# Peptides against a protein of PDB entry 7Q4I: the designs that were tried, part 203

Target 1, 281 residues: chain A of PDB entry 7Q4I
Amino acid sequence: HENSTIAERLYSEVRVLCWIMTNPSNHQKKARHVKRTWGKRCNKLIFMSSAKDDELDAVALPVGEGRNNLWGKTKEAYKYIYEHHINDADWFLKADDDTYTIVENMRYMLYPYSPETPVYFGCKFKPYVKQGYMSGGAGYVLSREAVRRFVVEALPNPKLCKSDNSGAEDVEIGKCLQNVNVLAGDSRDSNGRGRFFPFVPEHHLIPSHTDKKFWYWQYIFYKTDEGLDCCSDNAISFHYVSPNQMYVLDYLIYHLRPYGIINTPDALPNKLAVGELMPEI

## One batch from the design tools (peptide; made by RFdiffusion4, then SolubleMPNN)

Design b2_p27_2_s3 (from b2_p27_2, 14 letters changed)
Fold by OpenDDE base, seed 1:
Structure b2_p27_2_s3 (fold): chain B 281 residues (1-281), chain A 27 residues (1-27)
Amino acid sequence: as target 1 above (281 residues)
Amino acid sequence: SLLHLALLEYTKNYPVEWTEEMLAPPF
């Protein structure tokens, strides 16, 4: 028998709305596999598209399709969330339709933080934004206050937030959030290991797959090692996860157990005050 | 390589001007 009591408590106390960036051509190919796997563990799951799909729970945003509209889609997605769903959750995750997320590990990371703290988490990158920005592919999670500041304070002001729909989605939201004093949090574990990953587990876990000249090592905000020390035992996300790999990961993480090995979870940390962050490691 | 595919997928989210720096072969 599995004891899920602490995961059930965190599901109630750390409410997560997951929104998935998708398009009509990917509803059946990718997005439905998110809904059938990790997306079922969100408190609310919404697919952000250009077309409505009632089987998927997809919303038609007033944006065009294509890579040059990703920033436009992100702006309209957060407007839609703020107008219709801001009280349905405490935390608001963006993910792609090929991101896999362990939502319980995200709730564990978020547990000490107030949703009224203006903070967001993800795989922090160093370029273009002084405090850093979160990689779009790894997924990133905003507090309720971060969503409020983004939609109410940043988006209406062309000096704080880019008014056009062009540019890198993750960089542009990172600039907007910095301009309204939303903090780019540290998502690393107590050992300094990452939790949000912009690639598949294979690319992070296997040393020497990348040259030291690989752009990722210049972009990563915190220095991380290659190999088993790359990744937290409480890792949250991976990107470029195929539909088939989502079902494999769902089986390996939630169903496959080594007989006779029982993992006891660590004690929950103390809750932080509003505006307080965990110390950077 | 799987890495080159991951790079080509990641760069779809960036402006073309930024993708040239990311896709530049290591000198």
Scores: peptide ipSAE 0.125, ipTM 0.767, DockQ to the pose 0.060
Fold by OpenDDE base, seed 4:
Structure b2_p27_2_s3 (fold): chain B 281 residues (1-281), chain A 27 residues (1-27)
Amino acid sequence: as target 1 above (281 residues)
Amino acid sequence: SLLHLALLEYTKNYPVEWTEEMLAPPF
């Protein structure tokens, strides 16, 4: 018998809308597997596409396909969320159709924060944006207030937010959010371990997968170690997760249990005031 | 994502098989 009481409480108190960046060619190949695995643990799950798919719950955004339109798709996705779903959740996760997310660990990280705090979390990168920006692939989560500021204050103003649909979506949203005083939060755990990962678990857990010259080490905002100390025991996301690996991760995380080991969850932290962040570690 | 672009630039320097292995978890 699993004791889900705390997870059920957090599911109710920390409501997450997950929107998945996809395209019509990936509805069956990738996005469906998100819906069949970790996406079920979102309070709401929406697939953002260029074509409607009623089986998937995919929305046709008024955007073209291709990498040069990802920023356009991100803007239209958040406009759609703001118009139709801003009250359906407290937090709004962007993920890719090859991102895997442990939604319970995200709720645990988010629990102390007010959704009225203008904050967002993810794998923080240092280039191009002074406060940093969140990696698009690792997924990033906006508070309700961050979505409001993005859609209402940033998007209508060409001085605050890029009107063109071209550019790196994660950098462009990061610039827009900074320009409306949405804070780039620290997603690390109390030991300074990362929670949002722009690669699969292997690439973070196993030393020597990347040379010290690997661009990631120049992009990461916080210093991180390689090996077992890379990653929080409460890790939230991994990127480049294949459809098959999503089911493996779902099995390992939610079904596989070592007999006789009882994991007792840590106590929930105190809730922060509106505008308050956890101390940097 | 700049990461995805940078990974694509990075993965262009590796064999496709290594790119798949580099994107597969050790499971």
Scores: peptide ipSAE 0.021, ipTM 0.577, DockQ to the pose 0.051
Fold by OpenDDE base, seed 5:
Structure b2_p27_2_s3 (fold): chain B 281 residues (1-281), chain A 27 residues (1-27)
Amino acid sequence: as target 1 above (281 residues)
Amino acid sequence: SLLHLALLEYTKNYPVEWTEEMLAPPF
């Protein structure tokens, strides 16, 4: 028996719409496994595709497939969310069909923030965007106000947001969001450990002695280390998670328990005012 | 941490596999 009282409270108070970037070829191969695992813990789950799938709850966006269309798909996904779902949640997570997300840990991170604060969170990268941008693969979460600003203020203006559908989707949304004063938040925990990860847990937890020239170390906005100190105990996301690994992670996180160990949750922080951020770590 | 040291000693013989996609900068 579990005591989920705090998680249930956060499920109600920190409503998350998760949209999953997918394509028709991945509906059965990947996206279905998101729906069967972590996606069921979202307040709303939508699959953004080029084809409708009623079994999956996939939306056919008016975009082509392939990496060159990811930015187009991201724009249309947020337009669709704004038009149909902007009031269904407080926070709007983008994830890939191979991203795994611990939604409860995301709710914990988001709890102090107002959804009317123009902010977004993820694995922050430093290139191309002055304030940084969030890694596409790690997934990123926009406040309701961030979605509003993106769709209403940024997207209609070619000077603020790229009208073409080409480019790095995460960089392009990062530019657009910066141009409408949406803040690139700090997703680190109180110990300075990351919560959104562009790789699988193994790649972060196991020191691979990657050359310090490895792009990730050049891209990461906040200094991070490999090993156990890489990752928050309240980590939110991992990328390149296979369908089988999603079920393994679901088992390990939600079912496997060491007998006699009781995890007491930390106290919730104070709620922030609109426009207020957590102190720098 | 002590756990970190134990991991370092154990995992030194088990390199993480990286795909070309993971090794490439995103864009």
Scores: peptide ipSAE 0.245, ipTM 0.707, DockQ to the pose 0.340
Fold by OpenDDE base, seed 2:
Structure b2_p27_2_s3 (fold): chain B 281 residues (1-281), chain A 27 residues (1-27)
Amino acid sequence: as target 1 above (281 residues)
Amino acid sequence: SLLHLALLEYTKNYPVEWTEEMLAPPF
């Protein structure tokens, strides 16, 4: 029997709505595997598509399909969440249909923060946005107040938020959020290790002799290392995770145990005031 | 760590495979 008492407490106190970016061609290929794996650990799980699918609980957003419509889909997804679901959760995660998320580790990171703090978290990139922006593929999580500011203050104003549907989704939301004073939080652990990852675990854990010119090293906001020191023991997300790898990760993280090793969780940090952030590391 | 040293030796024989999508900037 597992002792899940702290995880159950955090499930109740740190409510997460997960919305999955998908399309009708991926409902059966990718999205259903999110629903069968990590998505079942969200407080609410919604698939954002261009077609309804009652088996997935997929929403048909008023958007076209194609790579050039991702920003349009993100705007309509957050409008839909604000209208129908803003009180169903405290935090609102965007993920792709090939993102894997350890939701318990995200609840642990979010625990000290108020949902009324205008903040969002993810894999922070430094280009194009002064405070940085969060990588779309790694997934990013908005507070309830961040969603309110995005939908009510940013989206209606073409000077604050891009009205057309073109551009990089993650950059465009990052610009909008900055323009309404939503803070790009630090998702690193107390050792300075990342929690949100834009690639599979192998690409971060295995020291690749990648040229220092590799775009990722130019984009990452915080200094990061390769190998075992790349990643928090409480890592939250990985991207480019195949449907088969989602079931492997579910087995490795939630079922496979080394006999005789007992992990004791760290004590929960103190709660922050509204508008307060954790100290920079 | 001993694991980090083992990973460094592993990468000499089994490099990580990168797709064209992963090698391109996210724009």
Scores: peptide ipSAE 0.261, ipTM 0.691, DockQ to the pose 0.341

Design b2_p27_2_s4 (from b2_p27_2, 15 letters changed)
Fold by OpenDDE base, seed 2:
Structure b2_p27_2_s4 (fold): chain B 281 residues (1-281), chain A 27 residues (1-27)
Amino acid sequence: as target 1 above (281 residues)
Amino acid sequence: SLFHNALLLYTKNYPVKWTESMLKPPF
């Protein structure tokens, strides 16, 4: 028997809409496995595509397919969310169809923040955007106010937000959000450990898996180490997770238990005022 | 922690290879 009382409370108090970036060729190959695993733990789950799929709950956005249209798809996805779903959640997660997310850990991170605070979280990268931007593959989560500012203030203004559909999706949204004073939050835990990861667990947890010249070490906004200190005990996301690995992670996280070990959750922090952030670590 | 132990067990039993897409900066 598990005690889920605090997770159930957070499910109600920290409502998350998850939108999944996908395409028609991946509906059956990848996206359906998100829906069958971690996507079930979102308050709302929507697949953003170029074709409708009623079994998947996929939306046909008015965009073409291919790498050059990812920024266009992100703009149309958030426009669709703002028009149809802005009140269905407090927080709005973008993930890829090969991102795995522990939604309860995301709710725990988000709990102190007001959804009226113009903030977003993810794996923060330092290039191109002064405050940083969030890695597209690790997934990133916008507050309701961040979505409002993005759609209403940024997107209509070509001086604030790129009108063309070309460019790096995560960089371009990061520029737009900075231009409307949406803050690039710190997603690290109280020990300074990351929560959003642009790779699979193995690539972060195994020391010396990459060389010191690997681009990630130059891109990461906060200093991070390899090994067990890389990652929060309350990690939120991993990228490049295959469909089979999603079911393995679901089993390991939600079903596999070492007998006689009870994890007592930490106390919830105090809620922050609107516009307030957690102290720097 | 339990989370790290589960992930370490996963990584030990299910090794992942770097793809060419991982070796290049995002965009």
Scores: peptide ipSAE 0.035, ipTM 0.613, DockQ to the pose 0.836
Fold by OpenDDE base, seed 1:
Structure b2_p27_2_s4 (fold): chain B 281 residues (1-281), chain A 27 residues (1-27)
Amino acid sequence: as target 1 above (281 residues)
Amino acid sequence: SLFHNALLLYTKNYPVKWTESMLKPPF
């Protein structure tokens, strides 16, 4: 018998709306597998597309398809969330239709923070944005106040937020959020290990896949190493996860247990005041 | 490395095929 009491408490106290970036060609190929695996553990799950799909619960946003429209889709997705769902959750996760997320580990990271704190979390990158920005593929989570500031203060002002739909989605939201004083949080654990990952577990856990010239090492905001020390025991996300890998990860994380090993969770940290952050390590 | 090029191609092209190929047993 599993004791889920703490996970159930966090499900109620740290409410997460997950929105999934997808398109009509991926509804059946990718998005439905998110809905059938980790997406079930969100308090609310919405698929953001250009076409409605009632089986998927996909929303048709007023945007064109293709990579050049990802920033446009992100703007319309957060407008839709603000208009229809801003009170349905405390935290608002963007993920891709090939991102896998351990939602319980995200709730654990978010637990001390107020949703009225203007903050967002993810895999922090250092280029283009002074405070950094969060990798689009690893997924990123905004507080309710961060969504409010983005939609109400940033998006209507072309000086604060790019009005056209072109550019790197993750960089452009990062610029907009910085311009309205939304803080780029530190998502690392108490050991300095990352929680949001822009690649599959294999690429982070196995050394020597990349040379020192690999772009990732120039982009990562916090210095990290490859190998077993790459990743928190409470890791939150991985990107480029195939549909089949989602079911494997779901089995390994939630069903497979070594008999006789009982993990006792760490105590929850103290809650922070509004505007207070955990100290950077 | 070949892996760096594959990863750059994967990040640029998002081919689901690469992650599916990683689940295939090594021939």
Scores: peptide ipSAE 0.016, ipTM 0.546, DockQ to the pose 0.048; fails the geometry check
Fold by OpenDDE base, seed 5:
Structure b2_p27_2_s4 (fold): chain B 281 residues (1-281), chain A 27 residues (1-27)
Amino acid sequence: as target 1 above (281 residues)
Amino acid sequence: SLFHNALLLYTKNYPVKWTESMLKPPF
């Protein structure tokens, strides 16, 4: 009883491989709930772990576990994607096993961009990287060309990309991507509202939930507001989403409808040339 | 919007507490 024609078109035209950062202890606790909720809306879904899990479709990467190995896991995940899956999608999303993603909204954001444009999107932070970097928790999406440059040009060169497995994975990939001229895109909507969020919806939507001295306000690359104007109507991701909250969000976003309200999608923008970005907001 | 309505329902019914991991910046 719902018309999904435009969403189906975008599913075909804006192919997204989602890789989920997880570990063996979270396969059953978290990762399987991604698979049962928003992950089913990816064109391809892969769980990047240190152990294989055939029920989950988890890959055993040659890395150790723990927070200090996240950068190592990210490098190996993108190597694995490049080797096995670079042609399976146009865009390559990293998410955590507690990230929730509205994949249709991501496809809408990505639609005008060429996958051959060296660009990536997410919640842009300003420290450590001149062009900014994308918050790891909010998830970030690389174009096919960005993945190619990361794996082929950056990773093999210790001057361009950190060779050890330590460090903040989101900062380190941000440095590597900058060093190979992958652009840190602007993921905001036409109203300047964010789409990728490093926290749960409540933490962004409720005004004064944090002090203005909260680190997030110092880290965010673009000016952002709290309350209902915090977030795009086409928001893409939230972080720290529990397994139960994933099912709640899935219900609220995809099933719960106010009777008599017709949601008409905006017109798709024109496609951009290779290397072209949307105008700054 | 539909999305905002869904989020408002979510925030009303499912309050989330800040954790130390949320309160600390990236490395």
Scores: peptide ipSAE 0.031, ipTM 0.599, DockQ to the pose 0.840; fails the geometry check
Fold by OpenDDE base, seed 4:
Structure b2_p27_2_s4 (fold): chain B 281 residues (1-281), chain A 27 residues (1-27)
Amino acid sequence: as target 1 above (281 residues)
Amino acid sequence: SLFHNALLLYTKNYPVKWTESMLKPPF
């Protein structure tokens, strides 16, 4: 039997609501596989769609379908969360229906932070937003206070937050959050390794000899290298994960064990005060 | 390291496949 005592403690102390960006055409193709894999490790899991699905627990948001409505879905999703679920969790993860998340590693990263700190985490990109913004595909997690500020302070003000539903979803929320003093946190581990990834593990772990002109190297906020030093041993998310790869990752992470190797978890860090961040690395 | 060199040799012979969507900036 695995000793899950610390994971169980963190499940209780670091409550995460996961909302999944999806659409009716993906309910059966993608979203249900999130529900059957990593999504079951969230404290609450909600699928945000344009159609209700009682088997999936999908919510019909008052938005149209298509890429031009992703920002509209994000706004309505967080409004829905604030109205119905703001007290059901401490942290609020957005992910796509092809994002895979190791929720225990996210709880470990979030543990020192107060949910009343106006902060959010993810794969930080440097363009368009001065403090940076978090990649939509890698998934991003807001504190309860960040959700409150987004919904109550940013969304009602067209000067702070785009009222139109068009635009890059992750950029637009990043602008809104910056405008209400929600901090774009550093999600890197103590070795400076990333935790949120906008691609599959293969694309980060395997040096692809991508030209320095590759957009990702121009977008990433923190300097990173390819190879084993790319990725934290406590990595949180990967994007473009197929339904089959979700089950493979679930097996590799939660079931496959090398016999005789026991990983002792590191000691939990001290909790930070409200408004305090970990020192920059 | 020997591992790093082996990995570089492997990736040279078996490059990672990027989709067209991955080669473009998100948005």
Scores: peptide ipSAE 0.209, ipTM 0.742, DockQ to the pose 0.308

Design b2_p27_3_s1 (from b2_p27_3, 14 letters changed)
Fold by OpenDDE base, seed 1:
Structure b2_p27_3_s1 (fold): chain B 281 residues (1-281), chain A 27 residues (1-27)
Amino acid sequence: as target 1 above (281 residues)
Amino acid sequence: KVPEVPEELRKGTDEGFRLFALLRQLQ
């Protein structure tokens, strides 16, 4: 007896295509569990692999397997999306086969933005890219216009986008997107709390005595704290989520309820004009 | 300035964070 009226509205108005980075060895081990959990809440779900799998709905991209081919796979994935699926959604999420995503929270974040705005969101990092880039593992979401610019303007130009398949996938797409004026958005909520996370909830929620000089803290674009203030109540993604944990998260988020507690959703914000971003906090 | 990252982490951001996650489990 739940009321899903707002979620149903956003499902229709904020259409999301999710593509999952995977490989043939992980189709059964990992990818199928994405399909059976959070992936079913995408408007469209595609698995990008080196082998076709009709049961999974996996696409065989013309790339080899291994870490040195991840950038190549990302380029071919977005080319495939642009050719076959650019009108099937408004937003295009990349996630790994061990990323968990609360798609409703992503739709809520994206609602005010036009898909014709050249923008993308995720967990923003500082190094290598002037405006920052989005963590590959936390997942990142491109607007339809961002996908168009990436595929049509960036990829064909070796001066704008790396032609070989080597390099860190998330850094390389970040460079390409910056070079075609796709903006690295701020995914934080109104309280300055993050929504996309490169680790499991436990690693963010539990304070650590990690040295602030540790490289990780230098990578974070926005200042963040550990503990309960680390994470938005409308968090979107977590990484390094095991297949079993995906089912646990599905149960905890969508089924388990504390009796007598009713959550009232915040009102939807006003829609932004094309090219307009939410003010920085 | 690009931070100095250990060689194990230079293979890519994802591998670096995987190592970080492992290190946190050992604390």
Scores: peptide ipSAE 0.027, ipTM 0.676, DockQ to the pose 0.075
Fold by OpenDDE base, seed 2:
Structure b2_p27_3_s1 (fold): chain B 281 residues (1-281), chain A 27 residues (1-27)
Amino acid sequence: as target 1 above (281 residues)
Amino acid sequence: KVPEVPEELRKGTDEGFRLFALLRQLQ
């Protein structure tokens, strides 16, 4: 009963490899539920861990576990991808084992961009990195060229990229990418609404009486509103999604339909040349 | 040159966001 023609086209033309950051204690508790929900809509899905798991398709990276190793895990994950999978996709998404992603909406955002453009997308924050960096939990997606520059140009040079495994994972990759001229893209839709979210939908959709001096408001790169205008109709990701909520979201997004309402997708934008970005809003 | 991240933030920005999420639940 569904017309998926455009989604099928984008699945072929905008190939996405998703790698999930996880650990052995979360293979069954969290990562398995990613595999059973949104992860199955990636062109390729890999779980990056410290232990191999053939049922999950988890890779044992040469890193330890714990918060102090997240940056190390990210570096080794992209090294692994570059060595084994750089030609298997056009775009390379990092997500956590509690991130939910609407992959079709990500393909729609990425469609106009060349994978040979050194660019990456996500929820952009302004501190620490001049051009900004992407929130780790919201997930971020690198072009093939961005992965190449990260692994080949940045990682081998301690002046460009932190050599130890400590530090804020999302900030450290942001520094490395900036140092090799990978652009921090704007993931907002044409109405200026965000697509990558560092929280569950409820926390964005419901206006909060939180003090405007709260650190979060100093971190956002672009001005954002709360309430119904917070989020794109083509939102891509949410963070802190429990395993149970992943199945609920899968049902609500892909199965539940209001009878008699037919959604017509917007026309695809024109493709950009290599090195071109969408105009700023 | 990009400035160094303070050591207290070395655990990543997501830790701050977990706190933010918790605070929102309390309001």
Scores: peptide ipSAE 0.027, ipTM 0.685, DockQ to the pose 0.062
Fold by OpenDDE base, seed 4:
Formats: C-alpha cells, structure tokens, sequence
Structure b2_p27_3_s1 (fold): chain B 281 residues (1-281), chain A 27 residues (1-27)
C-alpha cells in the first residue's frame, strides 16, 4: 500500500486551481485527456475556451480564437478566476491542453511560499522582460496575490499592461507582472535542476538532441545542463505532450513501481515569511 | 519575436518517456 499521507496534506495546504488554455476544436481531442489524467489532481480544474462545454467544465471567455488572441484569452481567464475563484485556491496554474503537470511536485515546490507573496513560477526566459518571464507552454503558476495584482492593478492600466489582445501571451503577462512588482521566482530544485520544461522529457534528457544554436539556449534564464542532470527528480511540467503520452505518463509516474524500492519523501522545508523567497542557487 | 518551436521538437516518443522514467528510478 502506497503511503500518500504527505501528498494528502499538501493537497489540503497547497491548494491549486489549474486553468487550461484550450479552444472548442480541442475540447474532445486534447482537453478531455487533461481532465482524465493530471488535471484530476488539481484542487479545481477549469478549461478556458471560447465556447461553453458542461461535460468538460469549459468556460466561454469573450475572446476570439487563434494565436493573436491568446493574450486576450489569458487576461479574460485571470479576470474570470479573480471574480469567481480567487478564494478557491492558493495558487493558480496556467497550462496548455498539451502540457502535462505533476501537481504533487508543484505543491512541494510551492509549500514554503505564502500565497500572499507576489510571486509566480515556471520555466523562466530572459528576453523582453528584465526579471524574466515564464514560458507559456511549460505552464506557470501565480500566487493568489500575484493574481490580485495582475487583475486589479495591472490590467486596468494601459501603461502597465497591454490593452490589445495581440502579442505573445507569456511575454505580455510577464511584463504586466513585473510592472506590479510580482517576482519571477526560481523554480529550480536544490541542485539547480529545472522543474518546468517547455518541451517533452526526451528533448531535455538526450545530450546533443538540439543544435547549440537552438533559440532555447539563448532564451533560458538559468544555465541548464543536458542529460541526466537536466531535470529535477521532482520535475513539474512538460509541453507538447500528446493525449496518448499523457496516459503513458500517468502510468509511469503513478502506477509503475520497482518492487522493493521505497522512496522516502524529503522533509518539508520551513515556511517562508510573506514576501520572502528561497535563496538563489 | 518569440520564435516558433520547430515541428521536430513538438512531439516526443513513448521511448523518451520510458527513458525518463527509468532515469528517475536510477537516481
């Protein structure tokens, strides 16, 4: 029998609302598979779309579809969350309908932090935003205070946050959050290994899988290694995960166990004060 | 402009996921 006592504790103490970026054409093709796999481990799961779907629990946001509307959808999604769900969770994850997330690992990373700390986490990129911004595809998680500042302080001010719905959504939210002093956190583990990944595991683990000239190496905020040291043992997310791969990951992570190997979870760290961050490695 | 991820990097294989799981178990 698996001992899930710590996971159950974190489920109650580190409440996560997951919202999934999707569209009507992907409700059945992609989004439903998120709901049937990792999304069931969120405290609350909402699909943000342009059409309502009661079976999926999809919300129809007042936005159009297409890449040029993703920023608009992100703004409306967080407005919706703030209006209806701001007290339903402590942390608010954005993910795509082809992102896979290990929610327990995210709760572990978030445990020390107060949800009243203005911070957000993800795969940090260095261009365009001074403090960096979080990759949209890898998923990013805002504290409750970060959501409040984004919706209440940033969005209403065109000088702080882009009013148009065009642009790269992850860059634009990153600019807005910086302008209201929401900190771009460090999501790396104690060994300096990344937890949020904008690609599938295969592309990070295999050395020389990517060209050294690949844009990713210029975009990543923190130095990362290839191979076994690329990724935390407590990795949180991967992107470009097909529906079938989501079920494979669910099996491999939650069901497949080597007999006789018992992993004892690390002790939980001390909680931080409001506004305090973990030391940079 | 944020560059588009090449199509070759938009899909993983089941073998890649199996390898990932195996490597995790060996650590």
Amino acid sequence: as target 1 above (281 residues)
Amino acid sequence: KVPEVPEELRKGTDEGFRLFALLRQLQ
Scores: peptide ipSAE 0.022, ipTM 0.602, DockQ to the pose 0.838
Fold by OpenDDE base, seed 3:
Structure b2_p27_3_s1 (fold): chain B 281 residues (1-281), chain A 27 residues (1-27)
Amino acid sequence: as target 1 above (281 residues)
Amino acid sequence: KVPEVPEELRKGTDEGFRLFALLRQLQ
């Protein structure tokens, strides 16, 4: 009953490889549910782990487990992608095994951009990196050129990219990408609303009576509102989404419809030249 | 030179978010 013609077009024209950060203990508990929900809408889905799992399509990266190895896992994941899959997609999304992603909304955001533009998108934070960096939990997406620069130019140079596997994964890749002139893009919609979110929908949609001194407000690169104005109608990701919530979100986003309300998609914007970004809002 | 990351962020910037999410679930 649903017309998906434009979504099918974007699926073909804006190819996305999604790699999921996971570990062996979460293959069944979390990663499997990504595969059964939003992950099926990626052009390619790979689970990056420390152990192989043929049922999940998990890759065993040569890294240890634990939070102190997340940066190491990210480096090895992108090395693996560059070696085996760089031509299988145009865009390369990192997500956690508790991140939920609306891939169609991401394709819509990415459509005007060339994959040969050195750019990446996500929830931009302002500390530690001059141009900002993308929150690890919200997920972030690199262009093909960004992956090339990361793997070929940055990773081999300890002055550009941290050789140690310790550190904040999202900050370290942000520093690395800045050092090879990969641009930290603006993922906000035309109304200035965010698309990548480091929390669950409930935490963004419900106004918090939290102090303005809350660290999150110091980290966010762009001013954001709370409540329904917090989030784009074309939101892309949420973090700390439980397996059960993934199925609920899948149902609400892709199946449940109010009768008589038909959403007509906006026209696609013009494609940008290589190296060109959307105008600042 | 790669700038130093504060020690409190060595395990990732998401730790603060996890704590916040947990606290909001309890309130």
Scores: peptide ipSAE 0.022, ipTM 0.674, DockQ to the pose 0.052

